Peptides against a protein of PDB entry 3H8D. Designs and how they scored, part 48

Target 1, 122 residues: chain A of PDB entry 3H8D
Amino acid sequence: DMKRQQRFFRIPFIRPADQYKDPQNKKKGWWYAHFDGPWIARQMELHPDKPPILLVAGKDDMEMCELNLEETGLTRKRGAEILPRQFEEIWERCGGIQYLQSAIESRQARPTYATAMLQNLL

## One batch from the design tools (peptide; aimed at target 1 I14 L74 R78)

Design b2_p23_6 (made by RFdiffusion4)
Pose (drawn by RFdiffusion4):
Structure b2_p23_6 (pose): chain A 119 residues (1-119), chain B 122 residues (1-122), chain P 23 residues (1-23)
Amino acid sequence: KRQQRFFRIPFIRPADQYKDPQNKKKGWWYAHFDGPWIARQMELHPDKPPILLVAGKDDMEMCELNLEETGLTRKRGAEILPRQFEEIWERCGGIQYLQSAIESRQARPTYATAMLQNL
Amino acid sequence: as target 1 above (122 residues)
Amino acid sequence: SEFTPAFTAWLASRGFVPIEAPD
C-alpha cells in the first residue's frame, strides 16, 4: 500500500566536535518510513544501550516529522537498502522488541508489524 | 507496487591486466543493471579505457546480459544491490536520458518501468 | 541537498552531530 524507505545518519557526540579524529566515537541513527510516516527508529550509541523505537508505543520519543519535512530524500548518502536496516535491527533485539509491543497492544499497525505477524 | 519490482545492481570491476598491480594502479570500472521484475530493463558499464556502454531492453537485447534476476544470483551477492538514485545518477551523466528518449522515439525501446518513468517525466 | 531546519534541530535535540558522507 505504501513505499518503504530507510535512512541512516552516522553521528558523533556533541561533546566530541573539537577533539582529534581518533577521539570521535561514532554512532548511527536509522529510520524506517512506511509511506510518509516513521514505523521504526533505531539508534546505535558508543556509550549507552541501543535505542529501539516503534510507532505507537514510542511516538513521543521518535522523530515527529513525516518523510517530506525531514528532507532525508534530499541528503546524499542518507538512504539505505531495507537489509541494511533489518540486519542492524535484528542484532539489537528489534524482532523481540516489536513483538513485545505487538502482544501488549502498544504497537501501531505498520508494514513492520505486518511483516512480524505474517512469519 | 511497480516500484517494488524495480531492482538495481552495481559490480565494480578491473581488467585482468590490472589484477596484480598496486591498488593505486588498478583502474576500476563499474557494471550496472536495472531489473524490471525478472528482466533487465537497462544495463550500464563505465570502463577505464573506452566509452561508457548504455543498453536498453528491446533495442539492445543481443548485447545485454541474457540471464533473468534469479538466474544471476545478484540478490544474494553482498554489496551488489544499490538504490535507484545510485543507478540514475550515473545513467544521467552518461547521456542515458537522451539514449532512452531516442529508443522510445524510434520505438525500439521495449516498454518497461524505465520507459514509463521517462514518459511521466515528460 | 541538506536536511530541513526542523529535522536538523531535531538531530541537535537528540545530541547528534551528523557525519558527512565522503565525496

Design b2_p23_6_s1 (made by RFdiffusion4, then SolubleMPNN; from b2_p23_6, 9 letters changed)
Fold by OpenDDE base, seed 5:
Structure b2_p23_6_s1 (fold): chain B 122 residues (1-122), chain C 122 residues (1-122), chain A 23 residues (1-23)
Amino acid sequence: as target 1 above (122 residues)
Amino acid sequence: as target 1 above (122 residues)
Amino acid sequence: GEFTPKFEEWLRSKGMVPVEAPP
């Protein structure tokens, strides 16, 4: 829906096993989220020790953030919100376009701003 | 066009007469821009001593930035790029929706992402 | 402001401990 605001967020994380280690021994990952209005449309995780994880609404709901945007507190966390391009650049590098396209073609993707944009792009 | 990236920027400015004054005597304004792909779609100016200025493509071309996005160097100026909502919040406060709507209705507005979004919103 | 406890808990449940971004 054109009326829904698109917002993007990124937060750094570490592994549970590293949380009590010295800073130099904490390998950071990055959690990314695209919210289409109140609900997450895409999620992306850059882990320090495994391949990036791409998730899209409809297909990967069980692995994606189930909290609505307000429930996350992301909008209140300074530095968490990022520009659309800051998300899209990483998304594209990780093969997100192909991933989402495949989800659309298999009818697994729930319609979101992301699916609409991709369908208009192709 | 759905394929064009929407990017928003904000930079502070001072009046020419204030540029050589002490910092405490420099009243800052804010220049805002919305670029629809390479070209500016909306421009907004918050002045310290006069009402906000709103400008939309098609209608106000002569008063808007005539440089394409790359020519401005805005993408290379740290801190210049802002989130869409950071632009829209001020735009809305300044009566930008009504201004753009009026420009559309009078057939003065050039079609942009901004006009399309507004037309979808109404 | 900061994340909600619920969100932090969710992240942890997924094996991610949120931290502050490096300077």
Scores: peptide ipSAE 0.392, ipTM 0.604, DockQ to the pose 0.512
OpenDDE base, seeds 1, 2, 3, 4: peptide ipSAE 0.391, 0.390, 0.388, 0.387; ipTM 0.581, 0.601, 0.596, 0.598

Design b2_p23_6_s2 (made by RFdiffusion4, then SolubleMPNN; from b2_p23_6, 8 letters changed)
Fold by OpenDDE base, seed 3:
Structure b2_p23_6_s2 (fold): chain B 122 residues (1-122), chain C 122 residues (1-122), chain A 23 residues (1-23)
Amino acid sequence: as target 1 above (122 residues)
Amino acid sequence: as target 1 above (122 residues)
Amino acid sequence: GSFTPAFEAWLASKGMVPVPAPP
């Protein structure tokens, strides 16, 4: 329920094709996740060469992390966890509020902490 | 080349397992980095409960920071930047000279300011 | 610690390879 722990994570990534290039030739992206308890509620990807990707539970399950939080190891990776605002700031800039709102209105969004908070905000 | 700016940084880290413990139970480690221009040349980690970790570019690329200096945000983090000697003192105490020397001899080290300086010293 | 092999595999399947960063 709404008492579940909300945890946020961010990790930098490169494309597989860039793995063996010199560091200067590895373009970095950023993967963001909001976990509502053990399961992901929102996912966001900032890619170096394409528009941001926003994903919300229910609507985008096939594209979102299917592992529970413990199965990811994110909690054991130093520097991966971020503050809620560090996630929300980027989420908002990328149009996440509108994206989630649309998912709710279309009944595609699975109820999460994120959906509840948005509904409280509106 | 050897005219690139050499910048050194140190930041504390807390073990993920200790993140939510009382402050008295949070053991601090220290993460050190030497950037030769935009890219890391040496990395060092002092842990509260295990031996120091030494890493040098070329040999340990898979374990070292792959973000360029700007991407790390270290230059914007107040108190993170340290003097060269503050890095070197710890590096030397941890056996860094021998570690880098071995990496050079085995042809594993990527040429950096650090490799050049060591070769000048020996 | 680090990411699990499962998570790294998942990331890879999505075209992402995590890289080390400062803590």
Scores: peptide ipSAE 0.561, ipTM 0.786, DockQ to the pose 0.410
OpenDDE base, seeds 1, 2, 4, 5: peptide ipSAE 0.560, 0.559, 0.561, 0.559; ipTM 0.785, 0.784, 0.787, 0.786

Design b2_p23_6_s3 (made by RFdiffusion4, then SolubleMPNN; from b2_p23_6, 8 letters changed)
Fold by OpenDDE base, seed 3:
Structure b2_p23_6_s3 (fold): chain B 122 residues (1-122), chain C 122 residues (1-122), chain A 23 residues (1-23)
Amino acid sequence: as target 1 above (122 residues)
Amino acid sequence: as target 1 above (122 residues)
Amino acid sequence: GEFTPEFEAWLASKGMVPVPAPP
């Protein structure tokens, strides 16, 4: 249902091994999420020491957030919610369009707002 | 090193619960930060519905901004940077001197520009 | 406002520990 609310979030993170180091020795990553209604549709991770990770619902469920949006607390975390374009800009830069397209073509992607929008674009 | 640049920032925030309310129902808080070079030394939060929060590096690391100043994007946010006195005036009003002093005395405070200045004052 | 313990646990299981940031 395209009437579901599309919400986007971003949070900075560190590695567990860096948790108790001095701040200057904590390399930061960024976790991004697109929620299509209560469930995640796309997930993206920018890590300090490895290539970006792109994940789409249906294909990458085992690696994506399994909690519904309310269960995460993201909506209650100040500064976590971002604008759609703030997500999409990074998604596009990381090759997300091609990744999602491939997932659709291989019938691995679960239908989401993201798949619908991409299918409209193509 | 006291040669590090001391920079101060203030940004408003809205409670997540108020995010989608009518403007008249959005109570605004204020987030303050003192960066001693790239890392935060003091953080302060003025809330519309609860007492001010004072945080000092070393003691309150788990609750303070752990992003490098550049990573925060604060330097690129128009109107976010404030004068030192604009921070200090609120800090003092909220009991920050006593708070930091106590943190120093208990050996909880990480040495920063703020701790050094206070130790010079006392 | 904060993340739920469940979400933090999930993040941890994926090798991520969220850190505080400006609002």
Scores: peptide ipSAE 0.571, ipTM 0.796, DockQ to the pose 0.407
OpenDDE base, seeds 1, 2, 4, 5: peptide ipSAE 0.571, 0.571, 0.571, 0.570; ipTM 0.795, 0.795, 0.794, 0.794

Design b2_p23_6_s4 (made by RFdiffusion4, then SolubleMPNN; from b2_p23_6, 9 letters changed)
Fold by OpenDDE base, seed 1:
Structure b2_p23_6_s4 (fold): chain B 122 residues (1-122), chain C 122 residues (1-122), chain A 23 residues (1-23)
Amino acid sequence: as target 1 above (122 residues)
Amino acid sequence: as target 1 above (122 residues)
Amino acid sequence: GEFTPAFEEWLRSKGMVPVPAPP
């Protein structure tokens, strides 16, 4: 059902090694998630010292959040939810369109709202 | 260095549960922050249906914003920055002086502009 | 923390420690 609610989230994180350092010495990363209904469709991670990580459902299930949206508590975390465009802008900058397209073409991507939208645009 | 720029911010927030309700049914809270240079020194939250939350650096690090001022984007958010007195007035009303004093006396407070000012006044 | 313990644990297992941010 492509009528499922699309919700997007972003949370800042640090590396475990930086956990007990002074705040000024903690390098921040950002974790992004697109949930298509209760399940994640896309995930991306902006790390402070390595290339962005892009993940799409079906292809990257082992690396993506396996918790449903309710199980994460993201909807109850103030400031975690973001606008669709706030996700898409970063996704596009990181090459997400090409990544998802490739996953679709290789038949590795699980059908989601994201795959449907991309296929409609192509 | 107590010569760091002191900047204060206030942003409204709503409870996640109220996010999609009618505007008239959304109870607003207020999030306040005092940044001593790039790092937060004090934080407080005014909630519509529970007691105010007061937080001071060192003691309450795990609950306070761990993003530096630049990372928060607060300086780029229109209407977010407030005058020092606008923060202090609410801080005082909420018992912030006593809270910070207690944190200093218990040696839990990290030295900040706020701790220095309070210790100079006492 | 407003996240569930399960989600916090998952993040940590992936090498990410969530930190507080403005709402």
Scores: peptide ipSAE 0.563, ipTM 0.789, DockQ to the pose 0.381
OpenDDE base, seeds 2, 3, 4, 5: peptide ipSAE 0.563, 0.560, 0.563, 0.562; ipTM 0.789, 0.787, 0.789, 0.789

Design b2_p23_7 (made by RFdiffusion4)
Pose (drawn by RFdiffusion4):
Structure b2_p23_7 (pose): chain A 119 residues (1-119), chain B 122 residues (1-122), chain P 23 residues (1-23)
Amino acid sequence: KRQQRFFRIPFIRPADQYKDPQNKKKGWWYAHFDGPWIARQMELHPDKPPILLVAGKDDMEMCELNLEETGLTRKRGAEILPRQFEEIWERCGGIQYLQSAIESRQARPTYATAMLQNL
Amino acid sequence: as target 1 above (122 residues)
Amino acid sequence: SEADEELKERMEQFEEELEEEEE
């Protein structure tokens, strides 16, 4: 029913902007948009646990901007294939995280919940 | 979901003559494919030593890869799949819009998602 | 929101790093 689009933004800690390149620890921010709305958000950090977020339970913590008001479709190198998102998501325990939110009635139905519930 | 049937692939390549040269002397080219479901709709090649090759379904059937998407194994090749924009950016810089528009005007281009997209643009 | 602001900052930083790599 809706187009699935995935984005990735590599980032460094704000405290690392003026250190030498070898001292800049990298992280990656990810987003899965189910149409205009974000269904999953994922953050890999060099200094703390991975942040896994799903629509519904984590609305407060997730990016609140829809796809058009982010400008992500405009940024070069930001969009990624579905597998590039799914591989990282699975290695972070994302399947169990989304399943747990589904069973406890904390998950808003999206293309992502439909995929886990099907298989 | 016509858009979901669209799949794009890129294979970087070098000539055999450059196989054992230093990495800086390996003149790279790129082969591209746009699949509209099981069939190639557009094929594109950037070469280090000759003009770019642009091919469209219908007009260029003899020159294009004859295998369908599953027969190629491209969906199982690591790093081969690219986003639509990665194909379109190169296709445009090669004159691909003019090439596809002409094939449509000469009615040589077989109707595909690519011809449908160019027509919605016009 | 805070997450929106962080995303914007990260997007700007990423674009600057890409431009530096083209030099």

Design b2_p23_7_s1 (made by RFdiffusion4, then SolubleMPNN; from b2_p23_7, 10 letters changed)
Fold by OpenDDE base, seed 1:
Structure b2_p23_7_s1 (fold): chain B 122 residues (1-122), chain C 122 residues (1-122), chain A 23 residues (1-23)
Amino acid sequence: as target 1 above (122 residues)
Amino acid sequence: as target 1 above (122 residues)
Amino acid sequence: SEADKRLQEYLAQWEKELEEQEK
């Protein structure tokens, strides 16, 4: 839906196990989110020592952010918002296209801008 | 068209009259562009001492960037790319919605993502 | 949710880091 604003965010995180380590030993992960309007459509987590976590609305709701965009506070965090391509590039590298496609085919994906975009490309 | 990537850019410019002045006397303007795929859909120029210039594809082709996105080199200029909202916020403030609407009504606007978005909002 | 908590934790961590860098 062209009426819904597509917004993308990225924030770093330190793993729980590294919280008490020296800064040099704290490996950063990255938390990514795509919001289709107020609700998250895709979420992605890059970890320094394990495979990426890919999540899509409908299929992975229990594992994804349930807060609406405003509730997250992401819009108020300087530097959190990223360009669409900054998200998509990582999403693609992590196998997100295939992941979302599979979710669509299995009827697990909730229709979002992301599903529409993918279906438009196929 | 969901297939075309929407990309937005902003670069500063110095007025011709200020080229030889001291840096403190060089008033910066800002050049903005919205590319709908490879071609510019909207252009905007903020000037320190005159009204904003608003340009839309179809109507203002002669005054707009004629280079395709790749030819501009904007994608290779660090810091040039901006978020959609960064463009739209200024566009709205400058009266861009009304300008584009008028161009559509007069049949001067070439169909772009921008025209589609506006028509979807009306 | 746990996911929400994680997000808030990450935001808090990052904010703290940013504040420390600005000093």
Scores: peptide ipSAE 0.291, ipTM 0.637, DockQ to the pose 0.680
OpenDDE base, seeds 2, 3, 4, 5: peptide ipSAE 0.288, 0.291, 0.289, 0.290; ipTM 0.635, 0.638, 0.604, 0.620; seeds 4, 5 fail the geometry check

Design b2_p23_7_s2 (made by RFdiffusion4, then SolubleMPNN; from b2_p23_7, 10 letters changed)
Fold by OpenDDE base, seed 3:
Structure b2_p23_7_s2 (fold): chain B 122 residues (1-122), chain C 122 residues (1-122), chain A 23 residues (1-23)
Amino acid sequence: as target 1 above (122 residues)
Amino acid sequence: as target 1 above (122 residues)
Amino acid sequence: SAADEQLRRWLEQWEQELREEEL
């Protein structure tokens, strides 16, 4: 439904263990989110020391952000919002297409903009 | 239709008369475009010395970019693509809502993502 | 939730870094 805005966000993070280290010893991770209207559709985390984490609505609800978009405050954080392609490029590289496809096929994924677009692509 | 990507672009321009002036005497304008899939839906121009120009598909075809998105090269120009809100904020300030509404009511506007969203908002 | 708390921590950390860069 074109009535729902698709918005994408990215924020960096430093591991707690690196918090007080010298800048050269702080390894940066990245937290990504796709919101389909007010609700999160996909979440992704790039960690400096472990494999990427992929999460999709319906399947991974307990591990994903439960706040609606307004509650997160992301829209009010300068530099947090990114272009769709900036999310999708990383999503694809991390195996997101296959991950979401499997979630759809297993009937674990909640219908979202992401599920609809993937189904159109396949 | 969610199958069509909504993409927004902005590029600066300098007036021909200012092209060879000192930097302090060059007044910068801004060219904006909204593409509904491959086709332009809205165009907007901010000029340093005249009122903003608003253009909508169907009504203003002869004054708008005639190239499809790929032909424009905008997707390959670093820094050209902007967030939806970065377009809409300026569009609203320039009276774009009323302009598009009038084009719809006069049956001059071609149906686009922009017309659909406005009709949903009203 | 733990996910929400994580987000809040990351946001706060990032905001702090941004403030430090602006000083």
Scores: peptide ipSAE 0.313, ipTM 0.667, DockQ to the pose 0.722
OpenDDE base, seeds 1, 2, 4, 5: peptide ipSAE 0.313, 0.313, 0.312, 0.315; ipTM 0.665, 0.672, 0.672, 0.657; seeds 2, 4, 5 fail the geometry check

Design b2_p23_7_s3 (made by RFdiffusion4, then SolubleMPNN; from b2_p23_7, 9 letters changed)
Fold by OpenDDE base, seed 1:
Structure b2_p23_7_s3 (fold): chain B 122 residues (1-122), chain C 122 residues (1-122), chain A 23 residues (1-23)
Amino acid sequence: as target 1 above (122 residues)
Amino acid sequence: as target 1 above (122 residues)
Amino acid sequence: SEADEKLQRYLKQWEEELRKEEE
């Protein structure tokens, strides 16, 4: 249902290896999620020292958050929710369009708002 | 088309009477807009010294922004765009649900994302 | 799942960092 609420979230993280380091030596990563209704449609991680991780529903379910949006607690975390463009800008920069397109073409992607939007774009 | 991008904006305004006053005596109001695609669907104004103004497309076209979203420059105004809930929370507090409902019932409201969502709610 | 645990860990980390900044 394309009427589902689209919500986007971003939280910082510190690498396990940096958790015990001085603050200045802690390189922040960013965890992103796009929820199409209660379920995650896309997930993305920006890492300070490795390539970005892109994940799309259907293809990458085993690596993606399985909690529904309410279960994540993201909606209750002040500052976690971001604008769609704040997600999409990073998604695009990281090659997310091509990644999702490939997942659709290989019939690995579960239909979501994201897949529908991409299909409209292409 | 319910596939239209929903975007919400908020900008402060200073009352004309306060424009020449000292900063501490300038009471800020807030102008809110909901765009359903390129066109405004709802507008709301919070005033420091009078009741909130609620406006819905169709009924209040003459009092609402006539510019399409691109023409407003809101998308280029840093900090102007807000999350849907940031709009809806204020809208609800100001009695926007009842206002829009009445506009629908009186056949004054133009069909928008907002009207559709309200119809789904009621 | 591991992914869920990761998210919760990140949230916890963030909360802890925010608390430290407020102290």
Scores: peptide ipSAE 0.274, ipTM 0.655, DockQ to the pose 0.684
OpenDDE base, seeds 2, 3, 4, 5: peptide ipSAE 0.272, 0.271, 0.254, 0.274; ipTM 0.663, 0.660, 0.572, 0.673; seeds 3, 4 fail the geometry check

Design b2_p23_7_s4 (made by RFdiffusion4, then SolubleMPNN; from b2_p23_7, 9 letters changed)
Fold by OpenDDE base, seed 1:
Structure b2_p23_7_s4 (fold): chain B 122 residues (1-122), chain C 122 residues (1-122), chain A 23 residues (1-23)
Amino acid sequence: as target 1 above (122 residues)
Amino acid sequence: as target 1 above (122 residues)
Amino acid sequence: SEADERLQRMLEQWEKELEEAEK
C-alpha cells in the first residue's frame, strides 16, 4: 500500500512594511507548510506583530498554496525542510489542533494525513 | 488507522583506537538509525576506514540497537534527529536498497515501514 | 494564485539572504 510522504517546510519572510528598513528593524515572520504527498495539508504563518494564521486543506484552499510540492521548489531550497516535530510543536502552540478539529466537525476539512492523525488522537 | 511515526537519527562516534589520540587525529564515524515507531527498522554505520555497515530489523537484530526509541534518549539529544532524506540518501549510496531487498527475498527481514516502502518501489 | 506568488517571493528573499550569509 503506497503511502504519501509527509514533508514539512519553513521559510522566513519580511513584512512588506519592513522591506526597505534597516536589517535590525526588519521583523521576521515564518511561513510553514505541511505537504501530504504532493499537496499541502496545512499551512501556518507566524507573524511578529499579529496572531498566527492557521490554514487547513479544504477549509482554506483559497488562502493556501495551490502549487504542488514540486512546483513550489521547496525541496530544492536549502534549509527549508524541517522535521515534523518542528512544525507540530508550533502548530500545537498556535491552537492548530482545535482549529483542525473544528474544520473536521464543520465538514470543511479535506481528508489528509493531518485529519487522520487528529482523528486517531481523539 | 494509526500510523507509526518514522524518525531518523544520526550521532557521531570516535573509533576506540582513536579515543586517546589528539582531536585532529580522531577520525569520526557516524551512527544512523531509522525507527519505525518505537523500534529500530534500519541501522547504518559510516566508518572513516572501513566499509559501511548496514543492518535491517529481523536479519541483524543481534547487531542492532535493542533499546526502544524512548530508551535510547535520542529524541532528547540535541542535533541527533535528522530528516528522512538525510538517512535515505546515505542508505542508498551505501547500497541499502539492495541490502534490504536481499533480506526480504531471503525472508530474513522483519516487516517494517522500510520493507513496505521498498516493496512499493519495486 | 496570490498565495503561490507570495510563497515564491518569500523563497526568492530567503535564497538571497542565504547567499549573503554564506559569503
Scores: peptide ipSAE 0.201, ipTM 0.643, DockQ to the pose 0.727
OpenDDE base, seeds 2, 3, 4, 5: peptide ipSAE 0.199, 0.198, 0.197, 0.199; ipTM 0.646, 0.644, 0.655, 0.651; seeds 2, 3, 4, 5 fail the geometry check

Design b2_p23_8 (made by RFdiffusion4)
Pose (drawn by RFdiffusion4):
Structure b2_p23_8 (pose): chain A 119 residues (1-119), chain B 122 residues (1-122), chain P 23 residues (1-23)
Amino acid sequence: KRQQRFFRIPFIRPADQYKDPQNKKKGWWYAHFDGPWIARQMELHPDKPPILLVAGKDDMEMCELNLEETGLTRKRGAEILPRQFEEIWERCGGIQYLQSAIESRQARPTYATAMLQNL
Amino acid sequence: as target 1 above (122 residues)
Amino acid sequence: AAGNERFEEIMENATFDDEEDLF
């Protein structure tokens, strides 16, 4: 019913902007948009646990801007294929995280919940 | 979900003559494919030593890869799949819009998602 | 609000490798 689009933004800690390149520890921010709305958000950090977020339970913590008001479709190198998101998501325990949210009635139905519930 | 049937692939390549040269002397080219479901709709090749090759379904059937998407194994090749804009950017810089527009005007281009997209643009 | 602030922080601290021009 809706187009699935995935984005990735590599980032460094604000405290690392003026250190030498070898001292800049990198992280990666990810988003899965189910149409205009974000279904899953994922953050890999060099200094703390991975942040996994799903629509519904984590609305407060997730990016609140829809796809068009982010400008992500306009940023070069930002969009990634579905597998590039899914591989990282699975390695972070994302399948169990989304499943747990589904069973406890904390998950908003999205293309992502439909995929886990089907298989 | 016509858009979901669209799949794009890129294979970087070098000539055999450059196989054992230093990495800086390996003149790379790129082969591209746009699949509209099981069939190639557009094929594109950037070469280090000759003009770019642009091919469209219908007009260029003899020159294009004859295998369908599943027969190629491209969906199983690591790093081969690219986003639509990665194909389109190169296709545009090669004159692909003019090449596809002409095939449509000469009615040689078989109707595909690619011809449908160019027509919605015009 | 906090989610958008975090997103903008990510944008400000974004780091990408240079994209190769294949042409």

Design b2_p23_8_s1 (made by RFdiffusion4, then SolubleMPNN; from b2_p23_8, 12 letters changed)
Fold by OpenDDE base, seed 1:
Structure b2_p23_8_s1 (fold): chain B 122 residues (1-122), chain C 122 residues (1-122), chain A 23 residues (1-23)
Amino acid sequence: as target 1 above (122 residues)
Amino acid sequence: as target 1 above (122 residues)
Amino acid sequence: SRGRERFEEILRNEVFEELEDVL
């Protein structure tokens, strides 16, 4: 149902390898999630030392958060929720549109709000 | 129309008196706005050295932003837009519910999304 | 699952900036 609530979240993180380094040497990564209703539709990870990771429901289910929104606790984590554009801007910059399009064309993407929006743009 | 888009913004400011002080001596204030469609419904100002200022449409029109949302340029200012809860949390902490309720009871408040939501809660 | 493990790893290493105090 495209009437489902679309919610976006972001978690800054320090890599495990940097955990014991000086603060100035701890490079920050960013974990992003788009939830279409209770289930994740897109996931994205920005890392300071490797290419961004883009994940879409259907194609990348094994690598994506499998917890429903409520189970994640993200809604209760202050500062975690972000505006749609805050997600989309990064998604676009990282090539997310092309990634999702490819997933749709290969019939790997599960229909979500994200797939619907993309198909509306094409 | 309660179908109007509700958008919230926050802008930090430095007091005029602190403008020429050292950075550590510049106390930051925060300006908040809730737009119900094109027009402001609520405005709030957090100051480091005086009580918060709460303003609601109808009652406080002369003290509130008179520009429509598009004219403000807020939608184009990176980082200015905030989540509804980011506004509401501060609004509630500052006594905004009581302030708006009083404005409604005194027939000073213009009907907005904010007045509708409050009336739904009461 | 790998997905859960990734998420849990992120949570374990999260570093949110401190929220500014309400003035």
Scores: peptide ipSAE 0.403, ipTM 0.688, DockQ to the pose 0.768
OpenDDE base, seeds 2, 3, 4, 5: peptide ipSAE 0.402, 0.400, 0.402, 0.402; ipTM 0.689, 0.684, 0.681, 0.683

